# Ledger of designs, part 35: peptides against a protein of PDB entry 6MBK

Target 1, 240 residues: chain A of PDB entry 6MBK
Amino acid sequence: GFEMVNFKEEGFGLRATRDIKAEELFLWVPRKLLMTVESAKNSVLGPLYSQDRILQAMGNIALAFHLLCERASPNSFWQPYIQTLPSEYDTPLYFEEDEVRYLQSTQAIHDVFSQYKNTARQYAYFYKVIQTHPHANKLPLKDSFTYEDYRWAVSSVMTRQNQIPTEDGSRVTLALIPLWDMCNHTNGLITTGYNLEDDRCECVALQDFRAGEQIYIFYGTRSNAEFVIHSGFFFDNNSH

## One batch from the design tools (peptide; aimed at target 1 Q161 N162 I177 G220)

Design b2_p13_8_s1 (made by RFdiffusion4, then SolubleMPNN; from b2_p13_8, 5 letters changed)
Fold by OpenDDE base, seed 1:
Structure b2_p13_8_s1 (fold): chain B 240 residues (1-240), chain A 13 residues (1-13)
Amino acid sequence: as target 1 above (240 residues)
Amino acid sequence: MERFPIELVFLDV
């Protein structure tokens, strides 16, 4: 009972089309709809993934490239999702000079610079890979792979990646969760988990929402990766 | 949409 809406202040979000009660399972996303490391491996990126150590070692980078490949593919299944993603992010990679200068007085500056450095190095590495690796020849991003593209993809993944169980539940993998990740933030408790039996992400309502109200979820003090819980819903009573 | 960033660890290439 919800619809996608572009709210003026919050951007894209979900709006209730009917009254939703607290704890009601109002949203679920099957694994097949997720952008995962596995879907990356099964995509046009798969052959390159199988040959590149960094893609194999870093699932988040694999997701970033998966996102870029799908974005560059007009017929991608995830185009509707990708089009809802922000064009820019409030991440260190997007900090303006003044923001960086302000942070120079803090210990955070070292982390920012490290991120800049690492991101730039990775871009340079992958630029070369895309240009020279045989399995990169068919990638739709081959002719259009800029630092801005990479920065965007990395930031998209950084802000939206979630940890979910593998299909057999034996390991944790990374996923972008379309539709669900459109929910904007409010204070509360984590209300999203992964149902292995049905192989889907499940979100229950944090509170009552009336028809026409925006549906919010709690991001908490934790990363998005922790919002999807393997064993169910974890309600951390950390009332801050 | 404001999202809290997840810490990304990048390999130093």
Scores: peptide ipSAE 0.028, ipTM 0.691, DockQ to the pose 0.078
OpenDDE base, seeds 2, 3, 4, 5: peptide ipSAE 0.019, 0.021, 0.021, 0.019; ipTM 0.626, 0.622, 0.626, 0.612; seed 4 fails the geometry check

Design b2_p13_8_s2 (made by RFdiffusion4, then SolubleMPNN; from b2_p13_8, 7 letters changed)
Fold by OpenDDE base, seed 4:
Structure b2_p13_8_s2 (fold): chain B 240 residues (1-240), chain A 13 residues (1-13)
Amino acid sequence: as target 1 above (240 residues)
Amino acid sequence: MSMFPISLSFLDV
């Protein structure tokens, strides 16, 4: 029903291979394909996770490290997904000085600066952890953990992390959703949910799409500032 | 089926 396409300016996206009707379930992703905090705990990162309070407290950072470890692992199940991720992002961590100066006129500036400081502090902390902690010795990133790596991983997670239910449905956890997150953003309604009975993420079409059209989804109700801070998007006509 | 929005925050610690 769809195919991956590299669109100019937008990067990778999904294109319909047939007509898709509004509200049609066109995409689903089983839990086993997701990168989750749980999969991080079950990976090579698991031993370190079990002993690092920050990784345990911050699932988003756990996902960032999971992403880095899997990227550095040639045999990772998620290599095909990781290869589709942008190499750079339009998030604040990639802003040039002029872009930051522009944001000084916005309410987002404090969040941007906070993001810079937090990311830098986290990197410094984890650089030390990776160099000194016994359970870090087996990490594939042991000898190659740069700020650029961390910035990329943080930005990847920041733009793509989702809350999903745990397997038993009792709690919420964090996940990256391969294939689904290839859909580029448009204005509209959230059309993605989690089906606990089938244990999968499900996406229904926001509108009718014809064969050959790019499939867009709505990422959620966000302000332009939130889009800039977290997703790198800025819509002049954001209706939300 | 539960709707799940994208989680945004990296700002907590």
Scores: peptide ipSAE 0.030, ipTM 0.665, DockQ to the pose 0.448
OpenDDE base, seeds 1, 2, 3, 5: peptide ipSAE 0.027, 0.029, 0.026, 0.029; ipTM 0.653, 0.704, 0.657, 0.681; seeds 1, 5 fail the geometry check

Design b2_p13_8_s3 (made by RFdiffusion4, then SolubleMPNN; from b2_p13_8, 6 letters changed)
Fold by OpenDDE base, seed 4:
Structure b2_p13_8_s3 (fold): chain B 240 residues (1-240), chain A 13 residues (1-13)
Amino acid sequence: as target 1 above (240 residues)
Amino acid sequence: MPLFPIERVFQDV
């Protein structure tokens, strides 16, 4: 087994409660537990989603609004998951001026500025939508939709979104994977996949983990610049 | 075996 633990430098992560062997299936998450574009469509956001082209075209934004709506819903099924999410991120949207200036010497600055511009534009657009669209009236965020809220949601999705197959396997969709996404990153190979037969995400251990050790996964091949831009951290042992 | 590999998607909004 494993347990969620707050590690000092890494924030929340998973710790093994027993010895786990390499390639052992130690964690699985059924589709019904995932926050997906489909679950967003089937939520209180559904009516607005059906009439807003941006929500329909950009699954990541749909997930962001799904997070915000569920966070604002005391009885949300995903409250336990949402409460485990960071309240703030080290992503560029949270950078201070000095941090931005530091990145000006790198090519990453263009992506940072793009994030700022896009996020600001999206917020402005959706602020108007939330204020004026009839289907927004029932949203729990109707009276509380700040840039800080949007920045948080976008950052949450940016750092945690995954591609999974649809139920029929015909196409891909976006998902947040509770519990699994608490695993912090290490160098290695992808050890998570979606099992369509059992309709669940499955994670096998990247290596042997002893009881008491933190369980790491490999997020994928990324540069340090990509980690900064999309996850807000550097990884010294990054082989890419 | 997992039929569809999962990695975190780094995509700008």
Scores: peptide ipSAE 0.220, ipTM 0.806, DockQ to the pose 0.894
OpenDDE base, seeds 1, 2, 3, 5: peptide ipSAE 0.087, 0.108, 0.037, 0.026; ipTM 0.722, 0.747, 0.679, 0.662; seeds 2, 3, 5 fail the geometry check

Design b2_p13_8_s4 (made by RFdiffusion4, then SolubleMPNN; from b2_p13_8, 6 letters changed)
Fold by OpenDDE base, seed 1:
Structure b2_p13_8_s4 (fold): chain B 240 residues (1-240), chain A 13 residues (1-13)
Amino acid sequence: as target 1 above (240 residues)
Amino acid sequence: MPLFPISRVFLDV
């Protein structure tokens, strides 16, 4: 009922191929298709994960490295998904000098600088880990791990990571949700949830969409400042 | 069906 399309203003998004009614379940993604902290643990990254305190403590970093490892793996199941990801982002880590100067007069500048500093520190730490840790020897990142690689992965995860329940529903974990995360944002209500019985993410339509219309979802109540810092855009119709 | 809150935080190390 939908297709991926490159829209002129929004970039890649989903377009309805038929009429979709409000509240209709039009999109679902089984857990096995998600990139999660658990799938990272079960990947080539697993041995390193089991011995690195930061990977264990920070699921978002685990996802970033998982994403990088899979990108570097020609036979990765997630190659089709990874290929749909932007090569660059409008997030602060990619800001030009003029954009940073513009933000100097705003409250956002402190968060931007913190993000730069934090990301640089993380990179420096993991560069050393990858070069020296025995369990990093089999990682596809062993021979080449640049700041640009890490910046890309961090930005990908920052803009796309979601909280989902664990398999038993007792806790939450982090996930990238392929296909679903192609939907662009509009004002409204959260219409995505996790169906534990069927072990899948489920998205119902926020409104009626006619064939040929772009399908939008609501990412949640965020300030424009938060969107700038974490997603790199303003939303004029944001009611928050 | 639990909702999916999105996370946009990268912390320092």
Scores: peptide ipSAE 0.077, ipTM 0.793, DockQ to the pose 0.420
OpenDDE base, seeds 2, 3, 4, 5: peptide ipSAE 0.039, 0.033, 0.032, 0.032; ipTM 0.752, 0.723, 0.704, 0.705

## One batch from the design tools (peptide; aimed at target 1 N118 Q122 M158)

Design b2_p14_3 (made by RFdiffusion4)
Pose (drawn by RFdiffusion4):
Structure b2_p14_3 (pose): chain A 240 residues (1-240), chain P 14 residues (1-14)
Amino acid sequence: as target 1 above (240 residues)
Amino acid sequence: MPAPAWLPMVIPVL
């Protein structure tokens, strides 16, 4: 019912190949396909996750390393997902100095500075950990772990991650949801939820989509400062 | 170490 298309404005997205009515359940993704903090713990990253306090406290950083470890694993279950991810992003981590300079004197620039400093600190910290700590000597990253790798990973997580209930429903965790996460944003209401019975992520159409029209979802009630810093885009006519 | 102030999309339970 849909195909991947490279749109000028949003980059790659989903386009309808048939008419899709509003409220139609048109997209579902089972839990097995998701990359989660739990799958990160049970992966080759597990030995380091158990020893490093930062990875235990920051599931978003755990997902970034999970993404890097699997990217460096030729036989990873998630290779189809990793190979279709973008190679670059428009998060402020990628901005030139003069591009950030336009934000001087604004409310938003402080968070740009924090993002930069946090990412650089994290890279330097984990570079040292990977190169010296025994619990990381079997990681794929020991051979090569560049700043570009880390910038890409954290940008991938921050522009795509989601909260979902745990498999039991009593807790929440962070996850990357393949296929569905290729939907771009428009104004509207959240129409994506987690179905605990079928154990899958389900998305109903936000609005009618005719064949040939791009399929959009509503990401959330975020400001443009949040969209730029964490999602890497500015949304014209953001009603929120 | 400072935690990132990133914003995940909330996927509600159906």

Design b2_p14_3_s1 (made by RFdiffusion4, then SolubleMPNN; from b2_p14_3, 6 letters changed)
Fold by OpenDDE base, seed 1:
Structure b2_p14_3_s1 (fold): chain B 240 residues (1-240), chain A 14 residues (1-14)
Amino acid sequence: as target 1 above (240 residues)
Amino acid sequence: MEALNTIPRVIPVL
């Protein structure tokens, strides 16, 4: 019902290959296809995860390292997904001097600087961990872990991470949702949920889409400041 | 170590 397309202005997105009606279940992603904290624990990262307090405490960082490890693995199951990710992001970690200056007039500037500082500190910490920890020796990023790698992974997770239920539904975990996150964002209503019975993320159409139209979804309501900080978006008509 | 300034999207249970 859809295909991946590289749109001129928006980059990769999904295009309908047939008419899709509003509220039609057009897209679902089984848990086995998700990049989760659990899949990170079950990967080559697992031994290090079990020994590092920060990875254990911060699922988003675990996902970032999972993403880096899989990116560095040519035979990774998630290579097709990873190749669809932007190489750079419009998030604060990539802001140029002029963009930072613009933000000086907003309340976001303090959060931007905090993000920079925290990310830099995390990189420094994990650089040392990767260089010295015995369980890091088998990581494919052992000899290739730059700040650029880290900020990319962090930004990828920052813009794409989702909270989903655990398999038994008793807790929540973090996940990247391949294919689904290819949809570009528009204003509207949340049309994505997690079906625990079928153990899959399900997305219904926000509106009618005709064959050949780009499929948009609504990822959630955020202030402009939050969109800038977390997603790299800015919408003039959004509430602050 | 300070946390990243990021908020995950919440996918509700159906």
Scores: peptide ipSAE 0.518, ipTM 0.843, DockQ to the pose 0.902
OpenDDE base, seeds 2, 3, 4, 5: peptide ipSAE 0.513, 0.499, 0.499, 0.504; ipTM 0.840, 0.849, 0.839, 0.850; seed 3 fails the geometry check

Design b2_p14_3_s2 (made by RFdiffusion4, then SolubleMPNN; from b2_p14_3, 7 letters changed)
Fold by OpenDDE base, seed 3:
Structure b2_p14_3_s2 (fold): chain B 240 residues (1-240), chain A 14 residues (1-14)
Amino acid sequence: as target 1 above (240 residues)
Amino acid sequence: MEKLKVIPRVIPVL
């Protein structure tokens, strides 16, 4: 067992409530609990999704709009998860001019400017779609869609999206994985996989954890440039 | 500051 705890230095994480052995399956999340492109299509967003080329082509934007619609819905199944998300991010979309000037000395600057420009263009496009498209009238964000809303949703998805198999295993889709994404990161091996037979995301323990210890997982390796673009920070021991 | 979690790009099939 585990519990959600606010750790002073790391923020929210998971703590073991009993001894957990290395390679023990301690955490699993069924597909029905995931926020996916498929759950977006099956939501109030579905009619608009079926008619908008960009939502269909860009699963990350579909997830961003799904997240905004669910946040604006008091009775959303995902409210407990959404309440655990940061209200703001230390990612490039939130950088001030001085932070952007600092990035001019890094290899990330071109990608940062591209991200800024693309996000602004996407917002302008979807603002017009939400105001004019008939299927947007029932969206809970119809009269409340700001740039701040959009950059928050895009940043939430950018920092939390995963590729998982479709239900039939024939394709890949994008998903947010509630509860699992509460684990803090450490160096190690990937210990998370998708079980198609049981239709769930499974996480096994990277090492032995004693009762009362924080549970860490390895999310994978990224370059410092990718960490800045996707996570807003540098990692000192990035040998890549 | 909350360390933005690096999320796996791909969850492998088991």
Scores: peptide ipSAE 0.419, ipTM 0.768, DockQ to the pose 0.265
OpenDDE base, seeds 1, 2, 4, 5: peptide ipSAE 0.404, 0.411, 0.415, 0.420; ipTM 0.781, 0.780, 0.766, 0.787; seeds 1, 2, 5 fail the geometry check

Design b2_p14_3_s3 (made by RFdiffusion4, then SolubleMPNN; from b2_p14_3, 6 letters changed)
Fold by OpenDDE base, seed 1:
Structure b2_p14_3_s3 (fold): chain B 240 residues (1-240), chain A 14 residues (1-14)
Amino acid sequence: as target 1 above (240 residues)
Amino acid sequence: MEAFKGIPRVIPVL
């Protein structure tokens, strides 16, 4: 009912191949297709994960490293997904001097600088880990781990991470949701949920879409400041 | 060390 399309202004998105009605379940993604903290633990990163306290404590960092490892793996199951990700982001870690200057008049500047500092510190830490830890020797990024790599992975996770239930529903975990996160954003209501019985993310249409129309979804209510910091977007119609 | 900022999207359980 949909296809991946590279739209001129919005980059990759999903286009309806048939008429889709509002509230129709048009997209679902089984857990096995998700990049999760659990899949990170079960990957080549697993041995290092089991020995590194930061990876264990910070699921988002685990996802970032998982993403980097899979990107560096030609035969990765997630290569088709990874290739759809932006090479650069409009998030603070990619802000140029003019953008930073613009934010100097706002409280957001402190968060931007915090991101810079924290990301740099994390990179420095993990650079040492990758160079020295025995369980890092088999990582495909062993000889190719730059700040640019880390910045990209962090930004990818920052903009795309989702909280989903664990398989038994007793806890929550973090996940990247391939295909689903290709939908570009619009204002509306959240139309995505997790079906524990079928163990999949399910997305219903926010509105009617005709064949040939781009499919948009609403990812949640955030302030413009939060969107800038976490997603790199501005929404003029946000009252906040 | 602080985790990088980013609020995960909450996917509700159906």
Scores: peptide ipSAE 0.551, ipTM 0.911, DockQ to the pose 0.868
OpenDDE base, seeds 2, 3, 4, 5: peptide ipSAE 0.524, 0.545, 0.509, 0.513; ipTM 0.903, 0.908, 0.897, 0.897

Design b2_p14_3_s4 (made by RFdiffusion4, then SolubleMPNN; from b2_p14_3, 7 letters changed)
Fold by OpenDDE base, seed 4:
Structure b2_p14_3_s4 (fold): chain B 240 residues (1-240), chain A 14 residues (1-14)
Amino acid sequence: as target 1 above (240 residues)
Amino acid sequence: MEKLNIIPRVIPVL
């Protein structure tokens, strides 16, 4: 029903290969295909995770390291997904001095500085952990853990992380949702939910799409400033 | 350590 396409201005997106009707369930992603905190715990990162309080306390950082480990693993199940991720982002962590100066006139500058400071501190901490912790020795990223790597991973998670239920529905966890997050954003309503019975994310079409059209979804209501900070883009038709 | 102020998308349960 759809194919992944690299659009010139929008990067990777999904294109309909047939007509899709509004409210049609066109995309679902089973839990086993998600990159989650749980999959991080069950990966090569697991031993380090079990001994590092920050990884345990901050699921977003756990996902960031999960991304880095899987990216560095040639046989990773998620290689096809990771290869579709942007190599760079327009998030504040990538802002040049002039871009930061532009934001100085806005209230968002404090959040930008906070993100940068926190990310730098986290990198410094984990650089030391990776160099010194016994359980880090087997991590495929040990010899390739630069600030640029960490910035990329954190930005990837920041722009793409989702809160989903645990398998039993009793709690929530964090997840990256392959294929689904390749949909580019448009204005509309949330059309994605988690089906606990089938243990999958489900996405229904926001509108009718004809064969050959790009499939857009609505990722949620945010201000443009919040989109820049959290998603790295502006949405001109953002009514909020 | 200070936490990043990152808001994940909430995927509602169906």
Scores: peptide ipSAE 0.514, ipTM 0.840, DockQ to the pose 0.886
OpenDDE base, seeds 1, 2, 3, 5: peptide ipSAE 0.222, 0.512, 0.243, 0.268; ipTM 0.799, 0.841, 0.808, 0.829

Design b2_p14_4 (made by RFdiffusion4)
Pose (drawn by RFdiffusion4):
Structure b2_p14_4 (pose): chain A 240 residues (1-240), chain P 14 residues (1-14)
Amino acid sequence: as target 1 above (240 residues)
Amino acid sequence: HFPIERFNAPMPDI
């Protein structure tokens, strides 16, 4: 019912190959396909996750390393997903100095500075941990772990991650949801939810989509400052 | 259904 298309404005997204009515359940993704903090713990990253206080406290950082470890694993279950991810992003981590200079004197620039400093500090910290701590000597990253790797990983996570209930429903966790996460954003209401009975992520159409029209979802009631800093885009006519 | 939206928390400090 859909195909991948490279749109000028949004980059790659989903386009309808048939008419899709509003409120139609048109997209579902079972839990098995998701990359979660739990799958990160049970992966080759597990030995380091159990020893490093930062990875335990910060599931988003755990997901970034999970993404890097699987990217460096030729036989990873998630290789189909990793190979279709973007190689670059428009998060401010990628901006030139003069591009950030336009933000001087604004409310938003402080968070740009924090993002930069936090990412650089995390890279330097984990570089040292991976190169010296025994619990990381079997990681794929010991051979090569560049700043570009880390910038890519945290950008992948920030621009795509989601909260979902745990498999039991009593807690929440962070996850990457393949296929569905290729939908771009438009104004509207959240129409994606987690179905605990079928144990899958489900998305109903936000609006009618005719064949040939791009399929959009509503990401959330975020400001443009949040969209730029954490999602890497500015949304014209953001009603929120 | 638990609603799912893009999660946009600031990058954590360490």

Design b2_p14_4_s1 (made by RFdiffusion4, then SolubleMPNN; from b2_p14_4, 8 letters changed)
Fold by OpenDDE base, seed 4:
Structure b2_p14_4_s1 (fold): chain B 240 residues (1-240), chain A 14 residues (1-14)
Amino acid sequence: as target 1 above (240 residues)
Amino acid sequence: MFPISLDTSPWPSI
């Protein structure tokens, strides 16, 4: 088994409560527990989603708004998950001027500026939508939709969105995967897959973990620059 | 089994 622990340096993570062997299926998350584009469509956001082309075209933005709506909903099924999310991120949207200046010497700066610009434009667009669209009236965020809220949601989705198959396996959709995404990153191979037969995410151990050790997963192949852009950190042991 | 990885695509423009 495993338990959620707040690690001093990494924040929340998973700790093994017993010895786990490499390639052991130690964690699975059924579809019903995921925050997906489909769950967004089926939520209080659904009416607005059905009429807004941007939400329909951009699943990541749909997830961001889904996350904000659920955060603002005291009775949300995902409250326990949302409460485990960081309140702030080390992503570029949270960089101070000096951090941005440091990145000006790198190729990453163009992507950082693009991210700022895109996020600002999206906020401005959706601020207007929330204020004017009839289907926005019932959204729990209607009277509390700040740039800080949107920045947080974007950063949450950016750092945690995964591609999974639809239930019928015919298409790919986006998902936040509660509990699983609490595993902190290490270098290695992808050891997570979606089992369509059981309709669940499945994670096998990347290596042996002893009882009391933190369980790490590999999020995917990224350069340090990509980690900065997407996750806001450098990884010294990153071989890519 | 469909492999799951963190989506690394850039945040899209509108």
Scores: peptide ipSAE 0.329, ipTM 0.894, DockQ to the pose 0.890
OpenDDE base, seeds 1, 2, 3, 5: peptide ipSAE 0.311, 0.292, 0.310, 0.307; ipTM 0.890, 0.889, 0.892, 0.889; seeds 1, 2 fail the geometry check

Design b2_p14_4_s2 (made by RFdiffusion4, then SolubleMPNN; from b2_p14_4, 7 letters changed)
Fold by OpenDDE base, seed 3:
Structure b2_p14_4_s2 (fold): chain B 240 residues (1-240), chain A 14 residues (1-14)
Amino acid sequence: as target 1 above (240 residues)
Amino acid sequence: MFPIELDTSPFPSI
């Protein structure tokens, strides 16, 4: 019912290959295809995860390291997904000196500085862990863990992470949702949910889409300033 | 069904 397309102004997105009706379930992604904290625990990262308090406490960092390990693994199941991710981002961690100077006149500057400081501290901590911890020896990133690698992984996770239920529905966890996260944003209502009975993410159409039209979803309510700081983009029809 | 919303929050400090 859809295909991946590179749109001139919006980059990669999904296009309908047939007419899709409002509220139609047009896209679903089973749990086994998601990159989750649980899949990180079940990967080569699992032994280190089991012994590091920060990885255990911060699922977003666990996802970042999972993404780096899978990227460095030629036979990774997620290689097709990882290859669709940007190599660089327009998020604050990639801002040039002139962009930072411009933001000094705005209230956003403190958030930018916080991101820089936090990311640097995380990198310094985990650089030491990767170099010294016995369970890090088998990680594919053992001899190739740079700040640029970590910055990319943090930015990838920060722009794509979602809260989903655990398999038993008792807790929430974090996930990257391949294929689904290719949809570009529009104003509207949340139309994506997790079906625990079928153990999958389900997306229903926000509106009618004709064959050949781009399929949009609503990510959530944020101001343009928040999108710039956290996602690196503006949306003209943003309500805030 | 559990609603799914994109969480673009920055990483907390450690």
Scores: peptide ipSAE 0.342, ipTM 0.904, DockQ to the pose 0.867
OpenDDE base, seeds 1, 2, 4, 5: peptide ipSAE 0.255, 0.239, 0.251, 0.328; ipTM 0.865, 0.857, 0.864, 0.892

Design b2_p14_4_s3 (made by RFdiffusion4, then SolubleMPNN; from b2_p14_4, 7 letters changed)
Fold by OpenDDE base, seed 3:
Structure b2_p14_4_s3 (fold): chain B 240 residues (1-240), chain A 14 residues (1-14)
Amino acid sequence: as target 1 above (240 residues)
Amino acid sequence: MFPISLHTAPWPSI
């Protein structure tokens, strides 16, 4: 077993409530609990999705709008998950002028400017869509779609999106994985997979964890620069 | 089993 805990230095994470052995399947998340492009299509966003080429082509944007619609829905199934998400992020879209000026001396500046430009353009496009498209009238965000809303959703998806197979295994889609994405990062090997037979995400322990220890996972091979630009943090033991 | 890792990538343009 495990529990969600607020750690002083790392923020929210998972703590073992019993001894967990290396390679033990300690956490699984069925597809029905995931926020996916498919769940977006099956939500109040579905009619608009079916008529907007950008939502159809860009699964990350579809997830961002799905997240916004569910956040604005008091009875959303995902409210407990959404309430665990940060209200603000330390990602480039939230940088102050001095932080941007510091990055001007680095190779990361072009990625920062790209994020600003892309996010602003997307917001402008979708603001018009939300105001004018007939299928947008039933969206809970119809009268409350600000840049701050979109910035938050983009940052949430950018920091938490995962690739998983479709239900039939024929394609790859994007998903947010509740509870699992609370695990903090360490160096190691990928220990999470998708089991198509049982239609669930499965996470096995990277190492032995004793009762009371924080459970870490490996997010994948990333540079510190990539973590700063796409996740908003450095990892000291990152070998890349 | 299909491996899952956090998908951090540049936010693409439209």
Scores: peptide ipSAE 0.280, ipTM 0.879, DockQ to the pose 0.884
OpenDDE base, seeds 1, 2, 4, 5: peptide ipSAE 0.270, 0.201, 0.279, 0.229; ipTM 0.874, 0.837, 0.875, 0.854

